# Peptides against a protein of PDB entry 6J07, part 117

Target 1, 107 residues: chain A of PDB entry 6J07
Amino acid sequence: GQRGWFCGSVSQDLRQFWVAEGGTISDPRAADFLFSCDASHPDTLRIYQSLDYIEDNATVFHAYYLSAVANAKIKNSVALGHFILPPACLQKEIRRKIGSFIWEQDQ

## One batch from the design tools (peptide; made by RFdiffusion4, then SolubleMPNN)

Design b2_p30_4_s2 (from b2_p30_4, 17 letters changed)
Fold by OpenDDE base, seed 2:
Structure b2_p30_4_s2 (fold): chain B 107 residues (1-107), chain A 30 residues (1-30)
Amino acid sequence: as target 1 above (107 residues)
Amino acid sequence: EDYSHESSKREKMSEEILKKVRELRELYEK
């Protein structure tokens, strides 16, 4: 599906790009993809605290994925799996094990 | 004690996330 939810931390430009590419915007429960730019934003925190997320039925992705897609020479060259955004309290440990996140590397 | 408990919980949660990251990388890179 192409239904997406967006945290308030995501710019309108990225939301508009999503729609321009054929996506629709929905509430978190109906969304196929959840996008955020800030794990500490209240909107994102509510996702992490939701039953769907706790039961591993939801994944939050960093919205920088959309920017990467927009700038990619080959559309299918951007891997969504590299943009998983975990809760803030887990990020330090994850960086220790697998390195910095892709959105941090490009800053 | 509280620190140890929180640390252990964080470690377990991070391992679960890491597993999911690996699975999704394999899925979406194909």
Scores: peptide ipSAE 0.182, ipTM 0.681, DockQ to the pose 0.048
Fold by OpenDDE base, seed 1:
Structure b2_p30_4_s2 (fold): chain B 107 residues (1-107), chain A 30 residues (1-30)
Amino acid sequence: as target 1 above (107 residues)
Amino acid sequence: EDYSHESSKREKMSEEILKKVRELRELYEK
């Protein structure tokens, strides 16, 4: 699928890149991919509170994935799985177990 | 660290997310 939803925390540049690569922008219910740059943003919080997310039928990804893809020298070399964005209240515990998130390392 | 009931609940929730993270990393690995 190529339908994506974007939190208000995501820049227009990243949204434009998504569209330029053939993606479309939709509401969260119709989206195949959910992108955010801030787990504490109200838009993202609404996703975490949604039935789809609670029932484990939705995943939020950090939009830095798109930046990584845009800057990659080899197509399809960036793994989307490394960009899962969990709720803010869980991030500290996750960092203790697996280390800092990839988007934090690149800052 | 806090070992209260709330803390233990958060730890369990993080374990579920960790499982999903590992599964998706494996799925999208090239």
Scores: peptide ipSAE 0.184, ipTM 0.682, DockQ to the pose 0.048
Fold by OpenDDE base, seed 4:
Structure b2_p30_4_s2 (fold): chain B 107 residues (1-107), chain A 30 residues (1-30)
Amino acid sequence: as target 1 above (107 residues)
Amino acid sequence: EDYSHESSKREKMSEEILKKVRELRELYEK
């Protein structure tokens, strides 16, 4: 199934969309997808510091992905990989190598 | 765009980005 965890930085609207699309909400340990809108939010920082993340068994995605999906004309046309939300300390270098993040471009 | 094309594009781009992100994580881990 589609189990998602949401940082406190994610709006209720996006959470509701996730559920409306058939997803469920769970704690981060049980979640298949981790969503956040702020890499510096305490909730997200705890994920980055977890063993699952350190051992490369977890990925955090920017919740703007859900907004993009909601507005997409073609189903499954949104590239989830573009919404990987890395720790804040890595973002400068990542922008240098792969460009600005999509959620920053659309703001 | 074609559904199959979009799906394959998403997969390839996701893999590339994940690889780059992981490499950077290793770089800053030390």
Scores: peptide ipSAE 0.104, ipTM 0.559, DockQ to the pose 0.200
Fold by OpenDDE base, seed 5:
Structure b2_p30_4_s2 (fold): chain B 107 residues (1-107), chain A 30 residues (1-30)
Amino acid sequence: as target 1 above (107 residues)
Amino acid sequence: EDYSHESSKREKMSEEILKKVRELRELYEK
């Protein structure tokens, strides 16, 4: 699927890129992909508190993925799996165990 | 290390997320 939900923290430029690449924008419940740039944003927090997320039926990705795709020499070379955005309260522990997130490294 | 109730809960949840991260990284790199 190509349906994406976007947190208010995501710029219009990234949303426009998603659409330009053939994606559509939908509400979180109908979305195939959930994008955010801020785990602490109210929109994203609502996702983390949702039943779908709690039951492990949803994943939030950092929208920087789209920027990486846009700037990649080979667009299919960017792995979405590296852009999983965990809740803010878990990020410190995750960084401790597996290192900094890609979007933080590229900033 | 901190083994308070909240810290333990957070650590457990982080392990679950880590598992998912590893699985998805493997999936999307194939």
Scores: peptide ipSAE 0.183, ipTM 0.682, DockQ to the pose 0.049

Design b2_p30_4_s3 (from b2_p30_4, 16 letters changed)
Fold by OpenDDE base, seed 4:
Structure b2_p30_4_s3 (fold): chain B 107 residues (1-107), chain A 30 residues (1-30)
Amino acid sequence: as target 1 above (107 residues)
Amino acid sequence: EDYSWESSRADRMSEEIKEKVRELRELYKK
């Protein structure tokens, strides 16, 4: 299935796009994809603090991925892997090793 | 119930980034 959980930081427009593309919205425990626009939002922090995430069994993606997919000229040209949203405390080091995040570019 | 379904749907680029995140996460756990 295509079940997604959304942090409160994600706009209704992006949630509607997810549903329009055939996705459903669920709680984090039932979700196949976890989306957020703010690593410091309380909803997202609960994910990072969960046992599943601590044990490397969960991944949070930046919801800007959905916007990129919606605006892509070539279908399947947007790589989900570029939209992994790590905890805020790790982002500085990750930027140093991998580079600036896509959702931060041109801003 | 677990959150591992995200990993099964991630592409090869996701795995590379996840590996770097995992390595950094281990450093900051200490």
Scores: peptide ipSAE 0.063, ipTM 0.603, DockQ to the pose 0.179; fails the geometry check
Fold by OpenDDE base, seed 3:
Structure b2_p30_4_s3 (fold): chain B 107 residues (1-107), chain A 30 residues (1-30)
Amino acid sequence: as target 1 above (107 residues)
Amino acid sequence: EDYSWESSRADRMSEEIKEKVRELRELYKK
């Protein structure tokens, strides 16, 4: 499916791009994809604190993925898997072990 | 766009991040 939930931290332009590409907007429980630009935003924190996320049944993606797709000459060249947005409390240690996130490199 | 396909790719290509998250969850979980 193409049902997406968006944190309040995501711009209206990116939401409009999602819809233009055939996506729909839904609540987090019904969404196939969860997008955020801020792991510390209250909307996103509620996702991280949910049972679905704690039980590893939900994934939050950084919405910069949509910007990357919009700007890509070959849209399928952008890998969604590189845009996993983990909780803020884990990001520092993850960066230490894996490296900077792709959206941080492009900023 | 095939978002179902993108989701599948995300599962495969995010394993390293997910593994680190799982490892660290035990340290930060309350």
Scores: peptide ipSAE 0.057, ipTM 0.604, DockQ to the pose 0.278
Fold by OpenDDE base, seed 2:
Structure b2_p30_4_s3 (fold): chain B 107 residues (1-107), chain A 30 residues (1-30)
Amino acid sequence: as target 1 above (107 residues)
Amino acid sequence: EDYSWESSRADRMSEEIKEKVRELRELYKK
């Protein structure tokens, strides 16, 4: 089973897609996947400041991953690793070294 | 551990992102 937590910045449509694909929704501590659309949202900030995240035991993903999966012809063609959502303070440096994030390119 | 699962499904770019996040995460802690 796949347990997911969703920031308030994530649309209800994406949450419903997650459930339709067999996922369940849980609190951050019980979740296998943490989804957000805004690194500066208070919900996401609380994750970044949590002990689990500080101890490198948690990863936040951009919820656009779910949209990409929904639109993909091949299910496994979308790599979750491309959708890691780092804290806002780190994104500028990451863009400089890696390039723009996928969710920014597709907008 | 989240990274182990993601690594198995990540391409080169995904690995680069993960590595950079790990490196820079220490700066966020400060």
Scores: peptide ipSAE 0.055, ipTM 0.596, DockQ to the pose 0.189
Fold by OpenDDE base, seed 5:
Structure b2_p30_4_s3 (fold): chain B 107 residues (1-107), chain A 30 residues (1-30)
Amino acid sequence: as target 1 above (107 residues)
Amino acid sequence: EDYSWESSRADRMSEEIKEKVRELRELYKK
């Protein structure tokens, strides 16, 4: 099974989809996947401030990934790596060099 | 398994994002 943590910014519908697809929900310390829709949400900020994240042992993904998977016409065509959600202070520089994030394009 | 920086299905753009995050993370720590 896949263990996921969800920021309070993520809708209950997306959480339910995760479970329906065989995932389980856990606290951040036990989770394999961390999902958020808001890099500035207090729940997500606590992740960014944690030792695990600071030591490069954790990654936060934008929960829109789950919506993309649910709506994908081709199975396994959605790349999780496109949905890395960096801290707010880093997003501006990333957009300047790489472009807008995929969740910003699709919404 | 270790799912940190997962990019098993990511393309070159995803790798660039990951690289930039790692590069700039040092600034975030300060």
Scores: peptide ipSAE 0.054, ipTM 0.601, DockQ to the pose 0.184

Design b2_p30_4_s4 (from b2_p30_4, 13 letters changed)
Fold by OpenDDE base, seed 4:
Structure b2_p30_4_s4 (fold): chain B 107 residues (1-107), chain A 30 residues (1-30)
Amino acid sequence: as target 1 above (107 residues)
Amino acid sequence: PDYSHQSSRRERMSPEIQELVRELRELLAK
């Protein structure tokens, strides 16, 4: 499905883009996709702390993915898999191994 | 909350990130 949940850290513009592309907005439990711009936001932290997330049943994506899709010239050229937003406690180690996240590079 | 209806996180990650997460899990498991 195309049900998405959005952390309070995500702009209204990106939410509107999601809807314009055929998505709907739901609560986290009903969502197929979880979007956030801040791993330290209380909304996102609640997801990270859930048992389902710990058991790898849930994924949080950085909402910058939607911005990248909106600006893409080639359909399906943006890989969702590059926009996994991990908990803050893991980000430092991830940066050390693979470099800065995509959303950080465009800042 | 119940997020079990979603696909696994592993299935959604790029191969590079999947490998990194695997390595991190192995480190934490020691």
Scores: peptide ipSAE 0.072, ipTM 0.635, DockQ to the pose 0.164
Fold by OpenDDE base, seed 3:
Structure b2_p30_4_s4 (fold): chain B 107 residues (1-107), chain A 30 residues (1-30)
Amino acid sequence: as target 1 above (107 residues)
Amino acid sequence: PDYSHQSSRRERMSPEIQELVRELRELLAK
């Protein structure tokens, strides 16, 4: 089982799915995965402001990854690497270079 | 808080995002 932290922006449904799939919920320091749905949420901002994040030692994933996994027809077909949630200041440039984020495409 | 126990962000990023980061670094270096 993997340990996950959830920003307050993540719905209870997605948290429940994580647990149902064998995951546990922990504080961000102990978590293997950090999930958020809002880069501007205070919980997520605290992560972005940390030295570990600045030094590339932490990663924030968009919680829509869990929704994609739940709806996937083939298990393990969803690539976690496509669900990196960058700080808001970088999102505009990312959209310009590679297009809309995957969670935006499916909405 | 200490997140050093996690793998590097680069290792978790998709190739597309990694390429973007490289390009941005090049622009900022000029």
Scores: peptide ipSAE 0.183, ipTM 0.704, DockQ to the pose 0.163
Fold by OpenDDE base, seed 2:
Structure b2_p30_4_s4 (fold): chain B 107 residues (1-107), chain A 30 residues (1-30)
Amino acid sequence: as target 1 above (107 residues)
Amino acid sequence: PDYSHQSSRRERMSPEIQELVRELRELLAK
């Protein structure tokens, strides 16, 4: 199964979509996927500050991924790897190199 | 919190993002 944790910044609609697609909601410690819509939200910051995250183990995804999946015409056409949500301190440099994030393009 | 049970961040990133992160690490290491 797919266990997901959601930052408080994620809308209830996206959470409901996750569940509707067969996912379950859990605390971060038990989650397979961590979703957030705000890298500066306290919930997300706690993850970024964890030792596991600093050591490149934990991953935070932007919850817009779920919206993209919901609206995709072709199944499996949305790559999760494009929805990595990095700490705010890195986002400026990332945008300089690869352009705006996907969630910023559509919002 | 312990998140070690998750797949590595590198494993979940797209190839282009992986390359970017590598470059950023090199920059930040200076």
Scores: peptide ipSAE 0.154, ipTM 0.696, DockQ to the pose 0.174
Fold by OpenDDE base, seed 1:
Structure b2_p30_4_s4 (fold): chain B 107 residues (1-107), chain A 30 residues (1-30)
Amino acid sequence: as target 1 above (107 residues)
Amino acid sequence: PDYSHQSSRRERMSPEIQELVRELRELLAK
C-alpha cells in the first residue's frame, strides 16, 4: 500500500514529496506507513502507546527516509528498514549497539 | 486505534535491526 500518515513534526515539503511520488495521506488507522521526525511528539507517542504497537503490529519510520529517497543517486538504494524510529527510551541503547541513526549522521 | 493495515514491524526492519531488537528483548527480559 501507499497510504501514509504524518506526524505533525513532519514538514509540508516531505508530505508533498510523498504525494508527488504517488502516495496518499490518511489517518493512522488506514495508513500503510507512519512517518515522524520526533519520537517525543504527542502524535507519535500516541502510536507508541497503542496496543498494536505494543504487540509489534505497527511501525514508525523517520520521515528523513523521504528526503534520502529524493536525493538518492542510485534508485532503490535507500533501505526503509534503516529508518525505523523507535521510542526515545530505546534510542540510547540502539545507538550503543549499532551507532547513530542515519538521520542523525547527516545533521 | 487499529493499525492492522500495516505489515508487522518485524517484516519492515532490516536484518541488522531485527537482530538488535532480539538482543534488546533478551536483555529486558533479564
Scores: peptide ipSAE 0.072, ipTM 0.642, DockQ to the pose 0.175

Design b2_p30_5_s1 (from b2_p30_5, 12 letters changed)
Fold by OpenDDE base, seed 5:
Formats: sequence, C-alpha cells, structure tokens
Structure b2_p30_5_s1 (fold): chain B 107 residues (1-107), chain A 30 residues (1-30)
Amino acid sequence: as target 1 above (107 residues)
Amino acid sequence: RRTVKPDESKLNEDEKIILEMIKEYREKLK
C-alpha cells in the first residue's frame, strides 16, 4: 500500500485526493511518503531535525505533486523528483542557483 | 525504515543540485 504523512500545511483537498486514489494516512514513522507545503512549518521542521532525515532515510516532497498527478493525462507521467522539498535554511541558496521551485510557478 | 526516494535517473540538473545541497546539509549535522 501507499502510506502518506501530511504536514498541517497541506490542504484537506489534497489529503482527500490521496485517499481517493487508494492511499492511507499515517504518522511520519510509518509513512512511505512525506508531504508538505511549508518547509518552515513545525511539523516539517521536526522531520528535517530527525535522525531519520539526517541519515537519508527520509525525503520530504511538496504536496503540489498530488495536484500535478490529478491534472496529468498520462498515468505515471509525473516524477516525484520534481517536487523534492529541501529544508528552509537551504532554499535561498538553492533559488540563487536554479530559480523558483515548480510549486512557486504559475499553473 | 525508509521513505520513498526519487528516481535519480529522472532528475534534471537543477534537481541534482538540490539533492547535492541536501547531502551537504546532512553531513554538517552529523
């Protein structure tokens, strides 16, 4: 199955979409996917500060991934890698290198 | 326990930069 954890910053609509697509919602320790819309949210910060994250056993993705999936015409055409959400403290430097993140761009 | 990781073969150069910086971040915290 697909177990997802959701930061409090993620809308109910996206959570409901996840469940409608066959996913379940769990705590971070049991989750296969970690979704957030705000790297600075306390829920997400706890992930970045965790030993699991430091040891590369956890990856946080921006929940906009689910919106992209919902709007995709081809199954499996949306890559998770486009939606890696880095820690807030890295984002300024990242933007200097690559520009705005995909979730910050107009639809 | 490990969560799902992105398929690195599908990443563009910008996204590889993101992963590299995350890696450096983790090393600094160890």
Scores: peptide ipSAE 0.788, ipTM 0.965, DockQ to the pose 0.647
Fold by OpenDDE base, seed 1:
Structure b2_p30_5_s1 (fold): chain B 107 residues (1-107), chain A 30 residues (1-30)
Amino acid sequence: as target 1 above (107 residues)
Amino acid sequence: RRTVKPDESKLNEDEKIILEMIKEYREKLK
């Protein structure tokens, strides 16, 4: 199965959707997927500070990915890569370059 | 361990910028 970790910033509805789709919930160390809705949340900050993240063994995705999947007309049409969540300290500079993130546009 | 990585071949230019900046961030922390 697919093991996912969820920051405390992620709603229970999105967590439930993950489980309903066959996923399981685990701690960050065991997870295949890392989901967050807030890069500044303490849970997510700990990920960015971890050795796994620094060594490029971890990627954090915005949990809005799951919402997009849930609402997609075509199954498997949503690309996970559209929802890469960068560290909070980078986001202002990133927005200056690319504009708003996809999860900010759809909210 | 390693979590799932995005398929970089399917990323647009904006998303590649994000990855580049994350890469730079990681290097600064080493």
Scores: peptide ipSAE 0.790, ipTM 0.965, DockQ to the pose 0.629
Fold by OpenDDE base, seed 4:
Structure b2_p30_5_s1 (fold): chain B 107 residues (1-107), chain A 30 residues (1-30)
Amino acid sequence: as target 1 above (107 residues)
Amino acid sequence: RRTVKPDESKLNEDEKIILEMIKEYREKLK
């Protein structure tokens, strides 16, 4: 399915794009996709603190994925895995290892 | 319930590092 949950940090434009592409918006418990633009936002923090996330039944993706899809020349050419959004407490160490995240490079 | 997971076969080495660190994080919380 294409049910997506959106953190409050995600713009209305990206939400509208999701719907325009055939997606629906749902609560995080029913969602197939979890999108956020801020790992430190209270909405997203609740996901990371959930049992589902701790048990690896949930993955949060940066909503910039949708922007990349919108701008892609080839349909389905953007890999969701490029936009895994890790918990805020891990990001500093991750940046030391790999550099800036893909969603930070164009900002 | 399970949300969509990334296709790990499509990930580069940096992205695999991200997944590994998340895995370690989850284990610490258990």
Scores: peptide ipSAE 0.789, ipTM 0.965, DockQ to the pose 0.644
Fold by OpenDDE base, seed 2:
Structure b2_p30_5_s1 (fold): chain B 107 residues (1-107), chain A 30 residues (1-30)
Amino acid sequence: as target 1 above (107 residues)
Amino acid sequence: RRTVKPDESKLNEDEKIILEMIKEYREKLK
């Protein structure tokens, strides 16, 4: 089984999809995956400020990953690494370098 | 605790830039 934590910014539909695919929902400390749709949400900000994150023991992914998986015809064709969600304070500079994030392009 | 990390072998150059900037961010917070 896979344990996931979800920021309050993530829709109930995506959470339900996670569970339907065999995942479970847990607190951040026990989670294997951290999902968020908003780096500026208080829930996500707490993750970025945590010791685990600072010590590179945690990665936050944009929950749009789950939507991409749900829409994919080929299993395992969606790479989780395409959905790394950086802290809000970095995003403007990142966009200057790489352009829009994948979740911004598809929405 | 350690969460799942992205497979860096599957990342493009833009995504590697993201990781580098996150690394720099973490260092500033230490």
Scores: peptide ipSAE 0.790, ipTM 0.965, DockQ to the pose 0.642

Design b2_p30_5_s2 (from b2_p30_5, 11 letters changed)
Fold by OpenDDE base, seed 1:
Structure b2_p30_5_s2 (fold): chain B 107 residues (1-107), chain A 30 residues (1-30)
Amino acid sequence: as target 1 above (107 residues)
Amino acid sequence: RKTVKPDESKLNKEEQIILEMIKEYREKLK
């Protein structure tokens, strides 16, 4: 199965969609996927500060990925890589380089 | 453990920049 961790910033609707699609919800240590809607949320900050993240054993994705999947006309057409959520301290610089994130454009 | 990583072969140039900056971030924390 697919085990996902969700930051407190992620809505219940997105969590429910994850479960409806066959996923399970777990703590960060057991999770295969890490979802967040706010890099500055304390839950997500703890991930970025973790040894797993520092050692490149963890990647945080924006939960808007799930919304995109839910609304997709073609199953499996949404790429997870489009929703990499970088640490909050990097986001301003990233926006200067590449513009707004996908989840910001559709909000 | 390792969480799922993005398929880097499918990333566009902008997304590659994101990964690069994250890499630099991790190195600074070590």
Scores: peptide ipSAE 0.776, ipTM 0.963, DockQ to the pose 0.628
Fold by OpenDDE base, seed 5:
Structure b2_p30_5_s2 (fold): chain B 107 residues (1-107), chain A 30 residues (1-30)
Amino acid sequence: as target 1 above (107 residues)
Amino acid sequence: RKTVKPDESKLNKEEQIILEMIKEYREKLK
């Protein structure tokens, strides 16, 4: 399905784009996609602290994915995996290993 | 319930590192 949950850190424009593309907005428990622009936002922190996340039943993606999709010329050319948003406590170490995230470079 | 997961076949080595670190994170919380 195309049910998405959005952290409060995600702009209204991106939410509207999601709906315009045929998506619906739901609570985290019912969502197929979890979008956030801030791993440290209380809304997103609650996801990372949830049993669903700990048990690998949930993945959080950076909402910049939607912007990339909007700007793409080829359908399905944007890989969702490029926008995995890890917990805030991991990001420093991740940047040390692989560099800055895509949303930090282009957004 | 499970949300959509990334297609691992489209992940580069760096993104695989991200997934591994998340996995370790989850294990520490159990």
Scores: peptide ipSAE 0.774, ipTM 0.963, DockQ to the pose 0.651
Fold by OpenDDE base, seed 4:
Structure b2_p30_5_s2 (fold): chain B 107 residues (1-107), chain A 30 residues (1-30)
Amino acid sequence: as target 1 above (107 residues)
Amino acid sequence: RKTVKPDESKLNKEEQIILEMIKEYREKLK
């Protein structure tokens, strides 16, 4: 499916792009995709604390993915897996290991 | 229900590290 949930941290422009590309917007319980721009946002924190997330039935992606798709010249050239958004409490340690996230650097 | 999961075959080394740490996070919460 193509139902997406959006954290309040995601801009209206990205939401509109999602809809323009044929997606629909739903609550997180019904969504196929979970998008956020801020792991520390209360909306996103609730996802990480949910049973669905703990049981590996949910993955949060950074909404910058949609921006990358919008700017891509070749369809399907942007991998969703490049935009996995980890819980805020993990990010400092992750940055020590891998450096800055893709949404924090120039492409 | 399940949301869409990333295609792990397309992940680089750094992204695999992210998944590993998320896995550890989930285990600690169980």
Scores: peptide ipSAE 0.776, ipTM 0.963, DockQ to the pose 0.669
Fold by OpenDDE base, seed 2:
Structure b2_p30_5_s2 (fold): chain B 107 residues (1-107), chain A 30 residues (1-30)
Amino acid sequence: as target 1 above (107 residues)
Amino acid sequence: RKTVKPDESKLNKEEQIILEMIKEYREKLK
């Protein structure tokens, strides 16, 4: 299975879905996937400040990805790349360039 | 360690902008 870390901002339902789909939950150091619903959450902030993140060995994704997967009719139709969660300090500038994030539009 | 990264070949222009800005962010923290 795939190992995922979850910020405290992620609901238990999404965590349970991850496990139901064959995933396991681990600490961020051992995780293959890093999920968060809030870039400003202390858990996620620690990731952005970590050496792994600074050295481009870590990517944080918005956990709404899992909701999209759960609602998809076609397997593999949801692209993980649509759910890259940037640091909070970048988000205003990003929105000026690209508009609202997908998780802001659909929820 | 390395976590899963997005497939950059499948990213649209907007998502590429996100990655560029993240790269700049990382450089400022070094």
Scores: peptide ipSAE 0.776, ipTM 0.963, DockQ to the pose 0.638

